# Peptides against a protein of PDB entry 4BOS, part 37

Target 1, 163 residues: chain A of PDB entry 4BOS
Amino acid sequence: PVLTRTVVPADNSCLFTSVYYVVEGGVLNPACAPEMRRLIAQIVASDPDFYSEAILGKTNQEYCDWIKRDDTWGGAIEISILSKFYQCEICVVDTQTVRIDRFGEDAGYTKRVLLIYDGIHYDPLQRNFPDPDTPPLTIFSSNDDIVLVQALELADEARRRRQ
Target 2, 163 residues: chain A of PDB entry 4BOS as posed
Amino acid sequence: PVLTRTVVPADNSALFTSVYYVVEGGVLNPACAPEMRRLIAQIVASDPDFYSEAILGKTNQEYCDWIKRDDTWGGAIEISILSKFYQCEICVVDTQTVRIDRFGEDAGYTKRVLLIYDGIHYDPLQRNFPDPDTPPLTIFSSNDDIVLVQALELADEARRRRQ

## One batch from the design tools (peptide; made by RFdiffusion4, then SolubleMPNN)

Design b1_p14_1_s2 (from b1_p14_1, 6 letters changed)
Fold by OpenDDE base, seed 3:
Structure b1_p14_1_s2 (fold): chain B 163 residues (1-163), chain A 14 residues (1-14)
Amino acid sequence: as target 1 above (163 residues)
Amino acid sequence: SELEARLAEIEAAK
């Protein structure tokens, strides 16, 4: 089994496309962003006490309006929210630093998904199997440390290739 | 999709 990168469109919604891909078991849907943005806005709006300016960097309403724009980029806040929503750990391997940032690691989730990030663009990661009839895996056990090692190897190779 | 299903649950709970 090999961990591979699926390149999604390099648009301002690559994070949402990538998350959707991995949590839906490998479904590439570049049109998912508006709904993903709406989802995040709904979650934030539903709990203004928790999602305060201290967390959002702006008022609750301002954030909701901002995230629903089609030209705003998702980041750590959105990943954290999506981790909670999908009840899974989201692991982001950075090709620039060859480090993994874990979101939801202390929540006790049994599942994890992986993204690769180059400082600008997010892509989803998947495990491919030798058997062509076995579909790629995008949702891993939170105990699967091998996939994290493979992600680091993939990121290191990308760094060496300046990609 | 799981996304749509979960969204529906959230909306129904409000």
Scores: peptide ipSAE 0.031, ipTM 0.605, DockQ to the pose 0.025
Fold by OpenDDE base, seed 1:
Structure b1_p14_1_s2 (fold): chain B 163 residues (1-163), chain A 14 residues (1-14)
Amino acid sequence: as target 1 above (163 residues)
Amino acid sequence: SELEARLAEIEAAK
């Protein structure tokens, strides 16, 4: 099997599209962002003590209003929230540094999903199988370290292409 | 979808 990148639209919601893709088993839905943003806002609003201004960089209410806009970008805060919500590790391989940032790694989740990030854009990763009738896998065991190696290989190749 | 189902749960819990 081969780990491959599925390019999602290069819009301000690529993170949400990518997360939705992997957690839903490989469903590309560029229209998922509004609901994803609402989900995050609801989670943040529900726990103002945890999601404080110190964490958010703005007041709880300001963040909720901000993240629900259609022109704001998701990042580490949103990934952390989504990791907790979906109860899975979200592993982001960075093509600029060839490093993996693991969100939720200490939570004891049994599942992990993978994204690839180039400093601007997020895309989902999937494992393709030789059998064309076998659908790609997007949800991996948290013990599957081979997929992390493959992700690093993809990132390294991407970096070499830019050199 | 899982997302839609979980969103519904959150909204129902409010």
Scores: peptide ipSAE 0.030, ipTM 0.606, DockQ to the pose 0.025
Fold by OpenDDE base, seed 4:
Structure b1_p14_1_s2 (fold): chain B 163 residues (1-163), chain A 14 residues (1-14)
Amino acid sequence: as target 1 above (163 residues)
Amino acid sequence: SELEARLAEIEAAK
């Protein structure tokens, strides 16, 4: 089995598209972004005590209005929210640092999904199998450390190509 | 999808 990158459109919503791809088992749907943005805004609005200005960098209401725009980029805050919503660990491998940021690692989730990040753009990762009749896997066991090693290898190779 | 299901719940609660 080989871990591979699926390149999604380089639009302002690549994070949302990538997350949707992996949590839905490999479904590419760039049109999911507006709905996902609204979902995030709803979650944030529902808990102003937790999603404070200190966390958001702006007021709760300002964030909700901001994230619902079609041209704003998602980041760590949104990944954290989506991790909680989908009840899975979201692992982001960075091709610039060859490090993995794990979101939701302390929540005790049994599942993990993986994204690859180059500093501005997010793409989903999937495991391809030798049998062509076996569909790619995007949701892994949280105990599957091999997939993390493979993600690091993928990122390291990407870094070497750019250096 | 899970997203669609959650959105439906939100809309129903409005």
Scores: peptide ipSAE 0.029, ipTM 0.601, DockQ to the pose 0.025
Fold by OpenDDE base, seed 5:
Structure b1_p14_1_s2 (fold): chain B 163 residues (1-163), chain A 14 residues (1-14)
Amino acid sequence: as target 1 above (163 residues)
Amino acid sequence: SELEARLAEIEAAK
């Protein structure tokens, strides 16, 4: 079994496309972003006490209008919200630092998904099997630490390619 | 999809 990345379009919605890919079991849908942006805005609007200006960097209403735009980029706030919504841990391996940022790690979720991030672009990760009839796996056990090691190896190799 | 199913539930609850 080998952990690999699927390169998604380098557009302003790569985070949403990547998350959708892994939580849906390997479905590439570059058109999923508008609905995911609306979902995030709805969740944020529903809890202005938690999603305060201190957390959002702007007022609750300004954030909701901003995230629904076609040309704005998602980040840690959006990942945290999507982790809660899909009830899974989202692990992001950074190719610049070769470190993994874990979202939802304290929530007690039984499943985790993985993304790879280079500072400006997100891609999804999946495990491929030697049997061609066995489909790739995108949803892992939260106890599977081997996949985290493989993600770090993949990120380290990516960093070396840029040197 | 899971996303579509959950979005439908949210809309129905409004």
Scores: peptide ipSAE 0.032, ipTM 0.594, DockQ to the pose 0.024

Design b1_p14_1_s3 (from b1_p14_1, 7 letters changed)
Fold by OpenDDE base, seed 2:
Parts: sequence; C-alpha cells; structure tokens
Structure b1_p14_1_s3 (fold): chain B 163 residues (1-163), chain A 14 residues (1-14)
Amino acid sequence: as target 1 above (163 residues)
Amino acid sequence: DELERRLEELEAAR
C-alpha cells in the first residue's frame, strides 16, 4: 500500500480537477472545471447570508461571476465549500511547509480525501495496492491517520528534492 | 456526467 500523486494539468483549474478526481474515486476529468465552477457559484448564490462579503472578500454576486471565469484560481474558500458539499474532509498537504491543512475537520465527516499543494499547483493523492486488479483508493476513513503520515512523507520528499 | 447530475440535484433542491 503506497500513497501516490497523480499529476493533473497545470492550468488554472487544477484544484477543481484534483477535487473531482478524489471525490469521484479516481476519475481524471480535466474538463470538469466549468461545471465545478458553476456548482460552487450555485452553492454560494443559494445562501447569501452565510456566504457574505466578509467571507468572500467581495459581494456574493461578484464572487459568483468571478469564480465562473475560466481564468480564476481556486483556493481555501472553494475547498471549504466543496468539503461541505461533498460532506467530506479535504486534507491538503503543502510541500513547501510539510504541513497539512484540514478542511471540514470539525464537521464530523466519516470520510477524507487528500490533495498535495506546492504553493501554486494542486494534485490529487491516491493509495495504490499491490494487487494490480484492485483499483486505487482516493476516499479514506477520517480515522485513517496513517494516510496523513504518508502524505507528510510525500511532501517531505518533494521538499528535499527542491532543496 | 456525475458532476452535472449533482448540479441538477442542487438546482432542483433550491
């Protein structure tokens, strides 16, 4: 059992591609971004009281228009929204700091997914098995702390390769 | 696809 990185295209939608990959069980779909952006915009628009200007940094309508652009980048706000929508903890391991940011950790979700982030680009993480007929796992138990350790090891190795 | 389906469900629930 080895945790591995699947490199997705280095475009402005790598976050959405990566999230889609892990929450859909390992489906690489680089064309998912427009629909993912629309999904986020729809969620934000549906609750203007919660998704306020204070949270978004812009008005609800401005954010919706902004996130639906094909050249805007996703970040922590979008991860939080997607975590809530998919009812899943999203763990992002940073290769620059070798730290994990956990989104949705206090929501009591039973599942978690993992992304790796280098300060610019997001990629999804998956667990491979020795049996080639067993497909990789992208959705883990929220109690599986071993996968978090493995993610940190991957990040540390990545950092050392750059230093 | 699955994403479109989920989006449709969200829109229908609104």
Scores: peptide ipSAE 0.024, ipTM 0.616, DockQ to the pose 0.025
Fold by OpenDDE base, seed 1:
Structure b1_p14_1_s3 (fold): chain B 163 residues (1-163), chain A 14 residues (1-14)
Amino acid sequence: as target 1 above (163 residues)
Amino acid sequence: DELERRLEELEAAR
């Protein structure tokens, strides 16, 4: 079993595409972004007291309009929201720092999914199996720390390639 | 963290 990266389009919706890929068990659907953007906007709009200008960097309404655009990126706030929505830990390995940012780690979820991030672009991670008839695994146990080590190894390799 | 806490509250409220 090997942890591998699936490159998704760099179309400003890579975060949403990547999250969708891993939470749906390895389904590449670049068209998923509009619905996910709207979902996030709905959640943000539902709590203007928390999602203030201090958090969003813009008004609640401005953010909702902004995130629903097809050419705007997602980040940590969106990942946190999606983690809660899908009830899973989202682990993002950063190729620049070779560190893992864990979202939802304190929520007690039994499942975790992994993304790889280079400072701009997100891609999903999956575990491949020798048996060609066994589909790749994208949803891991929250107790599977081996997959985190493997993710760090992938990030380190990516960093070395840039040197 | 604070965001996760508030998200939990948000989910409980809606």
Scores: peptide ipSAE 0.018, ipTM 0.575, DockQ to the pose 0.022
Fold by OpenDDE base, seed 3:
Structure b1_p14_1_s3 (fold): chain B 163 residues (1-163), chain A 14 residues (1-14)
Amino acid sequence: as target 1 above (163 residues)
Amino acid sequence: DELERRLEELEAAR
C-alpha cells in the first residue's frame, strides 16, 4: 500500500474540502465548504465562554460572521474544532518543513486522518491498495505510525521538487 | 480536554 495525495480545488475552502474528504472516507465534495463553515460557527457560537475573544482574536460573534465568509479561514482553530467534532486525530504534514502537526493527539481517539499542507493549500491523503477492488483508505488507526512516516516521505519529496 | 489544551496554546502564541 502507498500513501497518495488527492488534489482538491485551489480555492479558499481547500481545508474544508480536504477534511470532508478524509472523514467521509474519500468523498470529494468541493461544495461542502458552506456547511462546514456553518458547523464551525455553530460550535463556536454554542460556547462563547470557552471560545473567547482571547482565543479567537476577535469577538465570538465576529468570528462566526468571519468564518462563514466564502474566502476566510484561520487553520489551526478550525482544525482543532473539527478534530473534536469528528472525534479523530487530524495530522497535517507540511511540505515546507517536513513536519507533522497533530491535532487531537492527546484526546485518546482511535482514528486519525491526514492532510498535506504547502503553506497555502491543503490536500487530503489516502492509502491506495494493489487490489483495484479495494477502495482507498482515508481513516487510519491512531497506532498506525507507518502512515506518518509515509506522509513525511511524501512531504520530503514535494519539498525536493521545489528546490 | 485536548481541544482546550490546543486552544490555550494558540492563545498563548498570539
Scores: peptide ipSAE 0.019, ipTM 0.576, DockQ to the pose 0.027
Fold by OpenDDE base, seed 4:
Structure b1_p14_1_s3 (fold): chain B 163 residues (1-163), chain A 14 residues (1-14)
Amino acid sequence: as target 1 above (163 residues)
Amino acid sequence: DELERRLEELEAAR
């Protein structure tokens, strides 16, 4: 089995498309962004004490209005929120640093999903199997450290291609 | 879709 990336559109919603892809088992749906943004806004609005200006960098309501725009980019805050919502670890491997940022690592989740990030764009990662009749895997055990090693290898190769 | 369903569930839980 080999870990590979699926290139999603380089639009303002690549993070949401990528997360949707991995948590739904490999479904590419670039039209998912509006509802994903609404989901995040709803979560933030539901807990204004936790999602404070100190965390959001703006008021709770300002953030909700901001994230629902179709031209705003998702980042670490949104990944953290989505990790909590889907009850899974979201691992982001960075091709510039060849390091993995693990969101939700201290929550005790049993599942993890992986994204690859180049400093601007997010793509989902999947494990392909030799049997063509076996669909790619996007949801891994949180104990599967092999997939993290494979993600680092993939990121290192990507970095070398851009150097 | 699935996201809409999950959003509705979240809103109903509030």
Scores: peptide ipSAE 0.022, ipTM 0.614, DockQ to the pose 0.025

Design b1_p14_1_s4 (from b1_p14_1, 7 letters changed)
Fold by OpenDDE base, seed 1:
Structure b1_p14_1_s4 (fold): chain B 163 residues (1-163), chain A 14 residues (1-14)
Amino acid sequence: as target 1 above (163 residues)
Amino acid sequence: DELAARLAEIEAAR
């Protein structure tokens, strides 16, 4: 099996599209962002004590209004929230640094999903199988460290292409 | 729609 990158639209919602893709088992839905933005806003609004201005960089209300805009970008805060929501580790491999940032690594989740990030754009990662009738895998065991190695290899190759 | 269902749960919990 080979870990591959599925290129999603290069819009301001690539993070949401990518997360949706992997957590839903490989479903590409570029229209998922508005609802996912609302989901994040609702979670943030529900716990203003935890999601404080210190964490958000703006007031709770300001963040909720901001993230629901269709032209704002998701980042680490949103990934952390989505990790908690979907109860899975979200591993982001960075092609610029060839490092993996693991969100939810201390939560004891049994599942992990993988994204690839180039400093601007997020894409989902999937494991393809030789059998064309076997659908790609996007949800991995949190004990599957081989997939992390493969992700690093993929990122390293991407970096070399830009050098 | 699982996402919609989860949103409803969050809203109901507030």
Scores: peptide ipSAE 0.016, ipTM 0.543, DockQ to the pose 0.024
Fold by OpenDDE base, seed 2:
Structure b1_p14_1_s4 (fold): chain B 163 residues (1-163), chain A 14 residues (1-14)
Amino acid sequence: as target 1 above (163 residues)
Amino acid sequence: DELAARLAEIEAAR
């Protein structure tokens, strides 16, 4: 078994495409972004007390309008929201720092998914198996620390290639 | 509607 990176389009919606890929079990849908953006906006709008201006950096309504634009980038706030929505830990390995940021780690989720981030672009990670009839795995146990080690190795290799 | 149901669950959990 090998942890591999699936390169998604380098557009303004790579985060949403990547999250959709891993939470749906390896479905690449570059057209999913508008729906994902609207999903986030709906969640934010549904709880204005929690998703306050202090958290969003703008008013609840302004954020909802902003995130639904096709040229705005998702980040930590959106990952946190998607973690809560899909009830899974989202782990992002950063190739610049070779560190993993874990979203939802204190929520007690039994599942985790992994993304790789280079400072501007997100891609999904998956585990490939030797048997060609066994589909890649994108949803892991939250107790699977081996996959985190593999993600760090992948990030370290990526960093070395840039030097 | 799975989305609506899930949103309701999230709201109830808050």
Scores: peptide ipSAE 0.014, ipTM 0.527, DockQ to the pose 0.019
Fold by OpenDDE base, seed 4:
Structure b1_p14_1_s4 (fold): chain B 163 residues (1-163), chain A 14 residues (1-14)
Amino acid sequence: as target 1 above (163 residues)
Amino acid sequence: DELAARLAEIEAAR
């Protein structure tokens, strides 16, 4: 089995497209972003005490209006929210630092998904199998540390190609 | 607050 990167469109919504891809088992839907943005806004609006200005960097209402725009980029805040919503660990491997940032690692989720990040763009990761009739896997066990090693190797290779 | 701190840490680690 090999961990591979699926390149999604380099638009303002690559994070949402990538997350949707992995949590839905490998479904590419670039049109998913508006609904996901509204979902995040709804979650944030529902708990203004938790999602404070200290976390959001702006007022709760300002954030909700901001994230629903079609040209704003998702980041760590959105990933953390989506991790909670989908009840899975979201692991982001960074090709610049060759490090994995784990969102939801303390929540006790049994599943994890993986993204690759190059500093501006997010792509989903998947495991391909030798048997062509076996579909790629995007949802892994939270105990599967091999996939994390493979992600680091993938990122390290990407870094070497760019340096 | 803890989440904010963690997010800041992650951002700084990039």
Scores: peptide ipSAE 0.021, ipTM 0.599, DockQ to the pose 0.032
Fold by OpenDDE base, seed 5:
Structure b1_p14_1_s4 (fold): chain B 163 residues (1-163), chain A 14 residues (1-14)
Amino acid sequence: as target 1 above (163 residues)
Amino acid sequence: DELAARLAEIEAAR
């Protein structure tokens, strides 16, 4: 079994495309972003006390209008919201630092998904099997620490290729 | 609508 990345389009919606890919079991849908942006905006608008200006960097309403634009990028806030929505831990391995940021790690979820991030672009990760009839796996047990080690190895190799 | 149902669950858990 080998952990690999699927390169998604380098557009302003790579985070949403990548999350959709892993939580849906390996479905590539570059057109999923508009609905996911609306979903996030709805969740943020529903709790202005938690999603305050201090958290968002702008007013609640300004953020909702901003995230629904076609040309704005998502980040940690959006990942946190999507983790809660899909009830899974989202692990992001950074190729610049070779570290993993875990979102939802204290929520007690039984499943985790993995993304790889290079500072400007997100891609999804999946486990490929030697048997060609066995489909790739994108949803892992939250107890599977081997996949985290494999993600770090993948990120370290990516970093070395840029040197 | 699974999306609407899931949103309702999130709102109720807050």
Scores: peptide ipSAE 0.014, ipTM 0.527, DockQ to the pose 0.020; fails the geometry check

Design b1_p14_2_s1 (from b1_p14_2, 7 letters changed)
Fold by OpenDDE base, seed 2:
Structure b1_p14_2_s1 (fold): chain B 163 residues (1-163), chain A 14 residues (1-14)
Amino acid sequence: as target 1 above (163 residues)
Amino acid sequence: AEEVARLVAAARAA
């Protein structure tokens, strides 16, 4: 089994596309972004006490309007929200630092998904199997630390290629 | 937390 990267479009919505890909079991749908943005805005608007200006860097309302634009970038706050919504740990391996940031790690989820991040772009990761009849896996056990090692290997190789 | 703030700032991507 090999962990591989699926390159999604760099259309300002790669985070949403990537998350959708992994949580839906490998479905590539760049058109998912508008509704995912709206979903995030809805969640943020529903809890202005938690999603405060201190957390968002702007007022709750301003954030909601901002995130619904088709050209604004998602980040950690959006990943955190999506982790909670989809009830899974979202692990992001950074190719610049060769480090994994785990979102939702304290929530007790049984499943994890993986993204790879280079500082400006997100892509989804999947495990491919030698048996061609076995489809790629995008949803892993939260106890599967082997996949995290494989993700770090991918990131390290990517970093070395850029040096 | 500081760690959360760092991640919020550093994890933005297109």
Scores: peptide ipSAE 0.063, ipTM 0.720, DockQ to the pose 0.046; fails the geometry check
Fold by OpenDDE base, seed 5:
Structure b1_p14_2_s1 (fold): chain B 163 residues (1-163), chain A 14 residues (1-14)
Amino acid sequence: as target 1 above (163 residues)
Amino acid sequence: AEEVARLVAAARAA
């Protein structure tokens, strides 16, 4: 079994598409972003005490209006929210630093999903199996640290290609 | 929360 990358469109909503892909077991749906943006805005609006200007970099209302635009980029705030919503750890391997940022790692989730990030674009990761009849896996055990090693290997190789 | 705040801008992507 090998960890592979599925390239999703670079349409300003790659994070949402990538998260949807992994949490839904490998379903590519570039049209998922508007609803996911609305979901995030709803969650942020529901807890102004936590999602303060200090966290958001703008007022709660300003953020909600901003994230619902079709051309604004998702990032760590959105990943954290989606991790909590889907009740899974979201691990992001960065090809520029060859480091994994783990979101939701302290929540006690039993599942983890993986994304690869190059500084301007997110893609989902999946485990492919030798048996062609076995579908790719996108949801891993939170105890599966081998997949994290494989993700780092992918990131390191990607970085070397660009150097 | 502190880790999230640190990564907010750096983790933005199209």
Scores: peptide ipSAE 0.062, ipTM 0.733, DockQ to the pose 0.047; fails the geometry check
Fold by OpenDDE base, seed 4:
Structure b1_p14_2_s1 (fold): chain B 163 residues (1-163), chain A 14 residues (1-14)
Amino acid sequence: as target 1 above (163 residues)
Amino acid sequence: AEEVARLVAAARAA
């Protein structure tokens, strides 16, 4: 089994496309972003006490309007929200630092998904199997630390290629 | 909140 990267379009919505890919078991749908943006805005709007200006960097309403634009970039806030919504840990391996940021790690989720991030772009990760009839896996056990090691290896290789 | 804000800024991507 090998952890591999699926390159998604760099269309300002790569985060949403990547998350959708992994949480839906490997479905590539670049058209998913508008609805995901709306979902995030809805969640943020529903809890202005938690999603405060201190967290958002802007008012709750301003953020909601902003994130629903088709050209605004997603980040940690959106990942955190999507982690909670999909009830899974979202692990982001950074190719610049060779570090994994784990979102939702303290929530007690039994599942985790993985993204790879290079500072300007997100892509989803999946595990491929030797048996061609076995579909790639995108949803892992939260106890599967091997996949995290593999993600770090993948990031380290990517970093070396850019240096 | 500050830690989260820094993480948010660093994790933005197209």
Scores: peptide ipSAE 0.061, ipTM 0.717, DockQ to the pose 0.048; fails the geometry check
Fold by OpenDDE base, seed 3:
Structure b1_p14_2_s1 (fold): chain B 163 residues (1-163), chain A 14 residues (1-14)
Amino acid sequence: as target 1 above (163 residues)
Amino acid sequence: AEEVARLVAAARAA
């Protein structure tokens, strides 16, 4: 089995598209972003004490309005929220540093999904199998450390190609 | 929160 990336559009919503892809088992739907943005805004608005200005960098209301725009970028805050919502660890491998940031690591989730990040763009990762009749896997066991190794290898290769 | 804060600056992407 080999870990590969599926390139999603760089349309300011790549994070949402990528997360949706992996948590839905490999469904590419760039049109998912508006609803996911709304979902995040709803969650943030529901807990202003937790999602404070210190976390958001802006007021709760300002953040909600901002994230619902179709041209604003998602990041760690959104990943954290989506990790909690989907009850899975979201592992982001960074091609710039060849490091994995794990969101939801301490939550005790049994599932793990992976994204690859280059500093300005997110793509989803999937495991492809030799059997063409076996569909790619996007949801892994949180104990599957092999996939993390493969993600690092993929990121390292990406870095080498750029430099 | 502090760990998240570090990631916020580094994780924003289109």
Scores: peptide ipSAE 0.060, ipTM 0.725, DockQ to the pose 0.046; fails the geometry check

